# Peptides against a protein of PDB entry 6MBK: the designs that were tried, part 40

Target 1, 240 residues: chain A of PDB entry 6MBK
Amino acid sequence: GFEMVNFKEEGFGLRATRDIKAEELFLWVPRKLLMTVESAKNSVLGPLYSQDRILQAMGNIALAFHLLCERASPNSFWQPYIQTLPSEYDTPLYFEEDEVRYLQSTQAIHDVFSQYKNTARQYAYFYKVIQTHPHANKLPLKDSFTYEDYRWAVSSVMTRQNQIPTEDGSRVTLALIPLWDMCNHTNGLITTGYNLEDDRCECVALQDFRAGEQIYIFYGTRSNAEFVIHSGFFFDNNSH

## One batch from the design tools (peptide)

Design b1_p19_2_s3 (made by RFdiffusion4, then SolubleMPNN; from b1_p19_2, 6 letters changed)
Fold by OpenDDE base, seed 4:
Structure b1_p19_2_s3 (fold): chain B 240 residues (1-240), chain A 19 residues (1-19)
Amino acid sequence: as target 1 above (240 residues)
Amino acid sequence: SAFMERHVPVIHDFTPVTF
């Protein structure tokens, strides 16, 4: 019912190949296809995760490192997904001087500077961990962990991470949801839920989509400033 | 929606990677 398309201006998105009605279940992604904190723990990153308090405390960083490890692994199950990810983002970590200067007139500039500082600090911390920790020797990124790698990974996670239930439904965890996260954002209501019985993410159409139309989803309520900080874009139709 | 009432919401997490 849909296909991946490279749209002008918006980059990759999903296009309907047939008419899809509002509230129609058109997309689902089983847990086994997700990149999660749990899959990170079960990967080559697992031994390091078990020993590093920051990885344990910050699931988003665990996902970032999971993403980097899998990207560096030619036989990774997630290679097809990873190859669809942008190589660069419009997030603050990629802002040029003129973009930063533009934001100086806004309150967002403080958050941008904080993000730069935090990301640099995180990179420095994990660079040391990767170089010195015994369990880091297993990581495919050990000899190739650059700031650009880290910037890309955290930007990928920041723009794509989702809260989902754990397998038993007892807690919330973080996940990257392949294919689903190719949907670009629009205003509306949350139309993606996790089906614990079938152990999958399920997405119903926010509205009617005709064959050939781009399929949009609502990521959640955020201000334009928050979207810039977290997703790297202004949404003109953002009602909040 | 009736759909979402039967599901655990999948929520995009906008939390910055910060420590």
Scores: peptide ipSAE 0.398, ipTM 0.889, DockQ to the pose 0.925
Fold by OpenDDE base, seed 1:
Structure b1_p19_2_s3 (fold): chain B 240 residues (1-240), chain A 19 residues (1-19)
Amino acid sequence: as target 1 above (240 residues)
Amino acid sequence: SAFMERHVPVIHDFTPVTF
């Protein structure tokens, strides 16, 4: 087993409650527990989704709005998950002036400015949509949609979205994976796969973990610069 | 791994939200 723990330096993570062996299936999450583009379409967001071309074209934005709608819904099934999400992220959208100045010496500065510009433009677009679109009137965020809300949702999605198969396995869709995404990152191989027969995400241990040790997973191969830009992670031993 | 050979990989999508 495992438990959620707040680690001093890394924030929330998962800790082994028993010895876990390498390649042992220790964690699985059924589709019904995932926040997906499909669950967004089936939520209060569905009517707006069906009429907004950007939401339809960009599953990540659909997830962001799904996350905001569920956060604003006291009775949301995903409230326990949403409450585990960071309130802020170590990503470019949250950089202070000094952090941006530091990045001016790097090639990443162009991507940072792009993110700022794009996010601001997106917010302005969707602010207008939420204020004027008939299907937005019943959204729980209708009267409370700030840039900070959008920044948070977009950052949550950018740092946590995963590609998974659709239920029939015919296509790829996007998902937030509760509990699993609480694992902090380390170097290694992908050890998470989707089991279509059981319709669930399955994660096997990257290595042996002893009782009391933090459980780490590998999110994917990226440079440290790319991890900072997209996920806020920095790992010195990112030797791939 | 033998596990991953029988699964569809779950891939973290690092694509920024942009349009």
Scores: peptide ipSAE 0.391, ipTM 0.888, DockQ to the pose 0.920; fails the geometry check
Fold by OpenDDE base, seed 5:
Structure b1_p19_2_s3 (fold): chain B 240 residues (1-240), chain A 19 residues (1-19)
Amino acid sequence: as target 1 above (240 residues)
Amino acid sequence: SAFMERHVPVIHDFTPVTF
């Protein structure tokens, strides 16, 4: 019912290949296809995860490292997904001098600088961990872990991470949702839910989409400032 | 929607990667 397309102005998105009606379940993604904190723990990262308190405490960082490890693994199940991810982002970590100058007139500059400082500190910490920790020796990134790698991974996670329930529904965990996260944002209502019975993410159409139209979803209510800081984009019609 | 009433919402997490 849809295909991935590179749109001229919006980059990659999903396009309807048939008419899709509002509230129609057009997309679902089973848990086994998600990149989650749990899949990170069960990957080559698992031994290191089990011994690093920051990875254990920070699910988003665990996802970032999971993403890096899988990217560096030619036989990774998620290679097709990872290849669809942007190589660079419009997030603050990628801001050029002119973009930073523009933000100097705004309150967002403090958050941008904080993000830079924090990311650099995190990289420095994990660089040491990767170089010295015994369980890091088998990581595919052992000999190639740059700030650019880390910046990319954390930016990928910040722009794409979602809260989903654990398998037993008792807690919330973090996930990257392949294919689904290719939908670009529009104003509306949340139309993605987790079906615990079938153990999958399910997305229903926000509105009618005709064959050939781009499929949009609503990521949630955020200010433009929050979108810039976390997702790197402005939404002109953001009424929130 | 009736759909969302029967699902756990999937929420994009905008929490910055920080510590």
Scores: peptide ipSAE 0.375, ipTM 0.881, DockQ to the pose 0.932
Fold by OpenDDE base, seed 2:
Formats: sequence, structure tokens, C-alpha cells
Structure b1_p19_2_s3 (fold): chain B 240 residues (1-240), chain A 19 residues (1-19)
Amino acid sequence: as target 1 above (240 residues)
Amino acid sequence: SAFMERHVPVIHDFTPVTF
């Protein structure tokens, strides 16, 4: 009922190929297709994960490294998904000097500098881990781990990570949701839920969409400043 | 919605990668 399309102003998104009614279940993604903290643990990253306290404590970093390992793996199941991700982001980690100078007059500057400092520190830490830890020797990124790689991975995670239940529903974990995260965003209500019985993400239409219309979703309420800092975009009518 | 009442919400996590 939909197709991936490159929209001139919004970049890649999903377009309806038929009429979709409000509240119609039009998209679902089984757990096995998600990139999760659990799939990271079960991947080539698993041995390193089991011995690094930061990877264990920070699911978002685990996802970032999972993404990098899969990107570096030609036969990765997630290659088709990874190839749809932007090569660069409009997030603060990619801001040019002039953009940073402009932000010096805003409240956002402290968060921007914090992101720069934290990301650099994280990279330095993990560069050392990858170079010295025995379980890092088999990682496909062993000899090709740059700051640009890390910046891209953490930016991908920050812009696309979602909270979903664990398989048993007892806890919350983090996931990247292929295909679903291609939907551009609009103001509205959350229409994506996890079906524990069928073990899949399910998305119902926020509104009626006619054939040929772009499909939008709502993924949460944040200020424009928070969207810029975390996702690199603005909403004209974003609720606070 | 009635749909969301029967599902665990999937929520985008806006938390920065930081330590």
C-alpha cells in the first residue's frame, strides 16, 4: 500500500499507492527485522558487548556500534536499510563554523558544545577499546573506525532510535525500525504501537491518505529546539 | 485510539548519546 519516494523538499519518505483510511493498519515490522540492543548482543559485537560496561549501560551506543558493524558487513541483512540512511545529518555534530557562531546567541549552544565534547570523548574511548580489546579483533570496523564513522552512527541512532518492549514485555529496549522510520513526521497523535502477541511494530494511519500522497506519522512532542538538537529539523506548528 | 489502547506505544527516544 506504499512505496519509498524521494520527495524534492523532504528527501526520502513513504507514498501511498492506494487510498489508506484513518486508523487503518498499513505498516507492520516484525521484531526480527529491527535493529535492537538484543540483535547487537547476538551479532559479531556480542563478545565485546559482554565485556564493555559502557556498551552494556548505554543501549544507544550499542545500537551505534551495531549499525557500524552491519554497515561494514557486505552480507548484512540490514544492508538495504542502511543504504537508505543519510550519509550526513543536519544535527549539531555536522554544523559548520558559521552555524555554531549563530547559535552562540541562543540557549542551544551549551547542548551543541556538550554533544561535540561527549562525542569526541566517546570516540576516543572506543577507538582505544577497538584497538586493544581481544574481542574487537573480529569486528569488521577494526581497521576502519574513524570519528566520521562514529559521528554518523550516533547521529543515525539519535534521530531514529525508538523505545519498544522486550520480547517478554517486561522491559523497554531501543530499536531502529526499518521502513517505518522512512515516514516523515507531522503533528498529531502517536499511531505506532508494539503488538507483543505477534511480536511486531504496528502503525495505523494518522489520517486518510489518498493514492499518491505522502504518509506522515507523529513520533512525539518536542520543542523545535529539541528537534534541532536531536533530529536536525524544524516544525512550524510543533507543540511544546 | 482504540488501537493504541491495545498496544505498547512505540516512542521515539530523543535522548542524546552522552556519557
Scores: peptide ipSAE 0.407, ipTM 0.891, DockQ to the pose 0.915; fails the geometry check

Design b1_p19_2_s4 (made by RFdiffusion4, then SolubleMPNN; from b1_p19_2, 7 letters changed)
Fold by OpenDDE base, seed 2:
Structure b1_p19_2_s4 (fold): chain B 240 residues (1-240), chain A 19 residues (1-19)
Amino acid sequence: as target 1 above (240 residues)
Amino acid sequence: SAFMARHVPVIHDFTPVTF
């Protein structure tokens, strides 16, 4: 077992409530609980999705809008999950002027400016879509779509999106994985896989965790620069 | 691991949202 805990330095994470052994299956999340491109298509966003080429081509943007629509829906199944998400991120889209000035001497500055420009352009495009498209009239965000909303949703997706198989295993799709994505990260091996037979994400323990210890996972090899650009943090033990 | 050999890896996607 595990529980959600607010750790002083790391923020929210998962803590073991019992001893968990290495390679033990301790966490699983059925597809029906995931926020996916498919669930976006099947939501109130579906009609707009079916007519907007960018939403169709960009699964990550579809997830961002799905997240915004569900956040704006008081009765959304995902409200408990959405409430666990940060209200702000330490990603480039939230950098203060002094942080940007510091990065001017680094290679990362070009990626930061690219993100600013791209996100602003995307917002401008979708603001027009939300204001003018007939199917947008049914969206709960119709009269409340701000740049801050879009920045938050895009940052949430960039920091939390995962590649998983489609239900038939024929393709790859994108998903936010509630509960699982509460795990903070450490160096190690990938211990999360999708079980197509049971149609669920499965996570086995990277190491032994005693009752009361924080549970960490490894979600991939990235440089510190990539972590800053995409996840907003430096990883002290990152070997890349 | 033997576990991962029987699963489709769940891969965190760090691709920026861009077009």
Scores: peptide ipSAE 0.359, ipTM 0.875, DockQ to the pose 0.915
Fold by OpenDDE base, seed 4:
Structure b1_p19_2_s4 (fold): chain B 240 residues (1-240), chain A 19 residues (1-19)
Amino acid sequence: as target 1 above (240 residues)
Amino acid sequence: SAFMARHVPVIHDFTPVTF
């Protein structure tokens, strides 16, 4: 019912190959295909995860390192997914001087600078960890962990991480959802839910889409400033 | 929607990566 397409201006997105009706279940992604905190723990990152309090406390950072480790692994199951990710983002960590100047007139500037500082501090911390911790020696990124790598990974996570239930439904965890997250954003309502019985993410169409149209989803209600900070989007019709 | 009533919402997490 859909295909991945590189759209002009939007980059990769999903295009309907047939007419899709509003509320039609058109896309689902089983847990086994997701990049999760749990899959990070079960990966080459697992030993380090088990020894680093920050990785344990911050699932988003665990996902970032999971993403980096898998990217550096030629035989990673997620290589096809990772290769579809942007090489850079329209998020604060990638802002040029002119973009920062533009934001100086907004309240977002303080959050942008905070994000720069925090990300730099995080990189410094983990650079030291990766260079000195015994369990980091086996990481494929050990000799190639740059700020650019970290910036990319955390930006990927910030723009794409989702809350999903754990397998037993007892808690919430974080996940990157391949293929689904290729849907570009529009205003609307949440139309993605997790089916615990089938252990998969399920997405129903936000509206009718005709064959050949791009399929959009709604990421959630945020101000334009928050969208910039977290997703890099501006929307004139953003009602929040 | 009726669909969402039967699912756990999948929510994009906008929490900044900070510590």
Scores: peptide ipSAE 0.378, ipTM 0.881, DockQ to the pose 0.927
Fold by OpenDDE base, seed 5:
Order: structure tokens, then C-alpha cells, then sequence
Structure b1_p19_2_s4 (fold): chain B 240 residues (1-240), chain A 19 residues (1-19)
């Protein structure tokens, strides 16, 4: 019902291969295909996770390291997904000097500097952990953990992490949702839900899409400033 | 929608990675 397409202006997105009606369930992703905090805990990262309080407390960082470990693993199940991720992002962590200068006239500059400072501090912390912790010796990134790696992973998580229920539905956890996260954003309503009975993410169409049209979803209500800080883009039609 | 009424919403988490 859909295919991945590289749109010239919007980058990668999903295109309908047939007519899709509003509210039609056109896409689902089982939990086993998601990159989650739980899959991170069950991966090669698990031993380190069990010993590092920050990884335990911050699921987003756990996901970032999960991404890095899987990217560094040639036989990773998620290699096809990881290859679809941008190599670089338009987020503040990637801003050039001129872009930062432009932001100096805005209130966003404080948030940008905060991101830089925090990310640098996090990298320094985890660099030391990876170099010194016994359980880090098993990580495929042991000898190749750069700031650029960390920046990429953090940016990937910030732009793509989603809240989903745990298997028992008792708590919320974080997940990257392959294929689904290829949908670009538009104004509208949330049309993605988790089906606990079938243990999968389910997405219904926000509107009618004809064959050949790009499929858009609504990620949630955010200001343009928040989109810049978290996703690196302005949404021209953002009425929120 | 009737669909969302029966599902746990999947929401993008915009929380910055900070500590």
C-alpha cells in the first residue's frame, strides 16, 4: 500500500501505491521490530545498562547507544532501518556558524547552547564509561566512539523517539518505529495507536490519499520553536 | 476517532536528551 520515496524537497517519505481512505489501517509495526529501551537492555548493551545509572534513568540515551551498537553490528536486524536514517540532521547540534549567528537574535539561542553543552557533557561522560567500564569491552563501538557518533545517535532519537506502552500496558517506554517514522509531518490529529492485544503499533490514514500521493502523519502539537530545537525544521503550516 | 478510542496513543516524545 506504500513505498519509501526520496522526495526532492522533503527528503525521504512514504508514498501511497494505492488509494488509501481516511481512517484505514494501512501500516502496522509489531513490537519485535521496534527499537525500544527493552531491546536495548536485551542487546549487547544490556550488561552496561545494568551497571550505569544514567542509561537506566534515561531511556532516550539507552536508545541512542542501542542505535550506535546496532549500527556498528553488520548482522544487526535493524541494519536496513538504520540505513534509512539521515547521516546528518538539520537539528541545532548540526548548525553551522552562520545558522547559530542567525539564532543569536532569537530566544532559541539559549536552548541551542544548552543542547550543545548537554550533549558535550554527555559525550564526555560516556566516553569515559566506554573506555573504563568492564562491560563496555563487548560493545562494537568500544574503539570507535566519537562525538559525531553520539551527536548523530542523540539527534536520531530526539527526532524519532515515541512513547509506547510496555508489553503489559502498565508503563510507558520509548521506541523507534521503523518504516512508520518515514512519514513526514502535517497538521492534523494523532492517528497512530498501540494495539496491546496484537502487540503492535497501528497507523490509520489521517485523510484520503490517492495512489502516488505522499502519506503524512501528525506527530503532535509543537510550536515552530520546539520543532527547530527538537527536529530542526520549521513547519510553515503549523497553527499551534 | 473510533480507532484511537481503542488504542494507546503513540506520541512522538519531544523531550530533549539532557542530563
Amino acid sequence: as target 1 above (240 residues)
Amino acid sequence: SAFMARHVPVIHDFTPVTF
Scores: peptide ipSAE 0.383, ipTM 0.885, DockQ to the pose 0.925
Fold by OpenDDE base, seed 1:
Structure b1_p19_2_s4 (fold): chain B 240 residues (1-240), chain A 19 residues (1-19)
Amino acid sequence: as target 1 above (240 residues)
Amino acid sequence: SAFMARHVPVIHDFTPVTF
């Protein structure tokens, strides 16, 4: 068992409520609970998705708009999950001018500027789409779509999107994985896989965790610099 | 691991949202 806890240094995370052994299956999330490109297509966003080539080509943007639509919907199935998401992120899109100036001494500055430029362009494009496209009229964000909204959604997706198989296993799609993505990062091996037979994400423990300990997972091999740029966090024991 | 050998890996996608 586990519970969601707000840790002082890491923010929200999962804490073991009992001893968990290494390789023990302690967490699983069925497909029906995931926010996916497919669930976006099946939502109020579906009609717009079917007519906008960028939404169709960019699954991550589809997820961002799916997230915004569901956030703006009081009766959304994903409200409990959305309420667990940070209101802001330690990613470049949220850097203050002084933080950006500090990064000018690093090679990361070009990636930061690229993110700013791309995000601004994307917002401008979709602002126009939302204002003019017939299928945008029924979106709950129609009259409330700010740059801050888009920045938040894009940052949420960039920090939390995962590749999972489609239901038939023939292709890869993108998903936000509620509850699972509350685990903070540690160095190690990938211990999360998709079970196609049961149609669910399954996570086994990276190591032994005692009751009361925070449960960590490994998101992937990246340098701290890359994690800051793409995921907004540092890990001191990262081998890169 | 034996577990992962029977699963499709769930991989965090670090690709920035860009176009």
Scores: peptide ipSAE 0.367, ipTM 0.878, DockQ to the pose 0.908

## One batch from the design tools (peptide)

Design b1_p20_1 (made by RFdiffusion4)
Fold by OpenDDE base, seed 1:
Structure b1_p20_1 (fold): chain B 240 residues (1-240), chain A 20 residues (1-20)
Amino acid sequence: as target 1 above (240 residues)
Amino acid sequence: MRELLTPEQWEELRKEIAEK
């Protein structure tokens, strides 16, 4: 019912191959296809994860490193997904001076600078960890862990991470949801959830989409400042 | 959606780790 397409203005997105009606279940992604904190723990990153308190405390950073490790692994199951990710982002971590100046008039500026500082500190910390920790020796990152790599991974997770239930539904965990997260954003209502019985993420159509139209989803209720920080998009009028 | 720690939270976390 849909296909991945590189749109001229939006980049990669999903296009309907048939008419899709509002509220139709048109997309689902089984847990096995997700990149999660659990899959990170079960990967080559697992030994380091078990020994590093920050990785354990911050699932988003664990996902970032998981993403980097899988990107560096030619035989990774997620290579097709990773190759569809942007090489750069419009997130604040990539802002130039002019963009930062523009944000000075908004309440987002404080958060932007905070992200800069946090990301730099985290990179410095993990650079040392990767260079010195015994369990880091087996990671395909030791000779290829730059700030740009970390910035990319952090931005990827920041823009695409989702909270989903654990398999037993007792807790929540973080996940990247391939294919689904290729949908570009529009204003509306959240139309995605997780079906524990079938152990899959499910998405119903926000509106009617005709064959050939791009399929959009609503990323969630956010302030304009939060939207800039998390997605890199800015709206003059906050309709959320 | 999980956010990164603020600078203050980050410093606190590192302190806690260092003290263990």
Scores: peptide ipSAE 0.217, ipTM 0.712, DockQ to the pose 0.061; fails the geometry check
Fold by OpenDDE base, seed 2:
Structure b1_p20_1 (fold): chain B 240 residues (1-240), chain A 20 residues (1-20)
Amino acid sequence: as target 1 above (240 residues)
Amino acid sequence: MRELLTPEQWEELRKEIAEK
């Protein structure tokens, strides 16, 4: 019912291949296809995860490293997904000097600086961990882990992470949702949820989409910019 | 980041859709 398309202005998105009616369940993604904290634990990152308190405490960082490990793995199941991700982002971590200077006159500057500082500190910490920890020896990024890598991964997770229930529904975890997150945004209502019975993320159409039209979703009440600013890799931060 | 409905909210929405 849809196909991946690289739109000229918007980048990758989904296009309807048939008429889709409003409220029609047109897209679902089983848990097994998601990149989650759990899949990170079950990957090559697992041994290190089990020994590093920060990875354990901060699921978003675990996802970031999971993303980096899979990107560095040529046979990764998620390669097709990863290749659709932007190479750079409009997140504060990518702001130029002039943008930062402009922000100094705004209330957002503190959050931006905090992101810079924390990301840099995290990188420094994990660089050392990767170089010295015995369980890091088999990581595909062992010999190549740059700040740019980390910045990219953090920004990818920051912009695309989602809260989903654990398999038993008792808690929440973080996930990247391939294919679904390719939908670009428009104003509307949230039309995505998680079906625990079928253990899959489900999306119903926000509106009627005709064959050939791009499929849009509503990202939420907060703007992407607000998500980026408030979303941080901070310890004990509820900002997602 | 993209927001999802909670499982409970999602179930309710699906029910509402099905009842139309």
Scores: peptide ipSAE 0.596, ipTM 0.949, DockQ to the pose 0.676
Fold by OpenDDE base, seed 4:
Structure b1_p20_1 (fold): chain B 240 residues (1-240), chain A 20 residues (1-20)
Amino acid sequence: as target 1 above (240 residues)
Amino acid sequence: MRELLTPEQWEELRKEIAEK
């Protein structure tokens, strides 16, 4: 009922190939297709994860490294998804000097500076970890881990991470949801949830979409403060 | 971050949709 399309100005998105009615369950993604903290733990990153306190405490960083490892793995199951991700983002980590100067007159500048500092410190920390930790030897990114790589991964996770239930529904964890997160944003109501019985993320159409129309979803409402919080300033309170 | 409904909220929504 839909296809991936590269839209002008909006980048990749989903286009309806048939008429989709409002509230129709048109898209679902089984857990096995998600990039989660658990899949990170079960990947080549697992041994390092088990020994690094920051990876364990900050699920978003775990996902960022999961992305980097999978991106560096030619045979990764998630290569098709990763290739659809933007190469750059409109996040504070990508702000130009003039944009930062503009923000100096606002309270947002403190958040931006904090994000810069935090991200830089994280990079420095993990650069050392990757170079020295025994369990980092098998990571495909060992010989290629730049700040740009880290900035990209962190920004990818920051903009796309979702809170989903664990398999038994007793706790929450973080996930990237391939295919679904290709939907671009419009105003409306949240029409996505997790079906624990079928163990899949499900999305119902926000409105009627005709064949050929782009399918939009509502990402939710986030304040700047919430955005900063989810960028990794604080330890994750999600269960692992 | 992108938002999802909680599992409980989602179940209720799905139920509501199914009843239409």
Scores: peptide ipSAE 0.600, ipTM 0.950, DockQ to the pose 0.690; fails the geometry check
Fold by OpenDDE base, seed 3:
Structure b1_p20_1 (fold): chain B 240 residues (1-240), chain A 20 residues (1-20)
Amino acid sequence: as target 1 above (240 residues)
Amino acid sequence: MRELLTPEQWEELRKEIAEK
């Protein structure tokens, strides 16, 4: 019903291969295909996760390391997804000096500086962990872990992470949703949710889409940039 | 961030769609 296409102005997106009617369930992604905190725990990162308090406390960082480990693994199931991710982002962590100066005129400047400091401190911490911790020895990133790697992974997660229920629906966890998150943004209503009975993310069409048209979704009331500035780094509720 | 409806909200929406 759809295909991935590189659009001239918008980059990668989804295009309808047939007519899709408004409110039609056209896309679903089973839990087993998601990158989650749980899949991170069940990966090569699992042993280190079980021994590191920060990874346990901050699900977004766990996802970032999961993303880095899978990127460094040629046979990773998620390679096709990872290859579609941007190499750089327009988040504050990538701002040049002039962009930072512009932020000085806004109330966000202190939050941006805090994000810079926190990201740098986290990198320094995990660099030491990767170099010295016994459970880090078999990580595919053992010999290649740069600040640029960490910045990219953190930014990828900040811009694309979603809250979904756990398998039993009792708690909330974090996930990256492959294929679905390729949809570009338009104004409207949220038309994506999680079906616990079938254990999958589901998306219904916001409007009619003809064959050959790009499929858009509504991301929510906050932009990615706004989310990063105000909610970039947080402790997972499961650790509080 | 790309937002999802809660499972309860999603169930309600799916029900509404099915009733049309």
Scores: peptide ipSAE 0.596, ipTM 0.949, DockQ to the pose 0.678

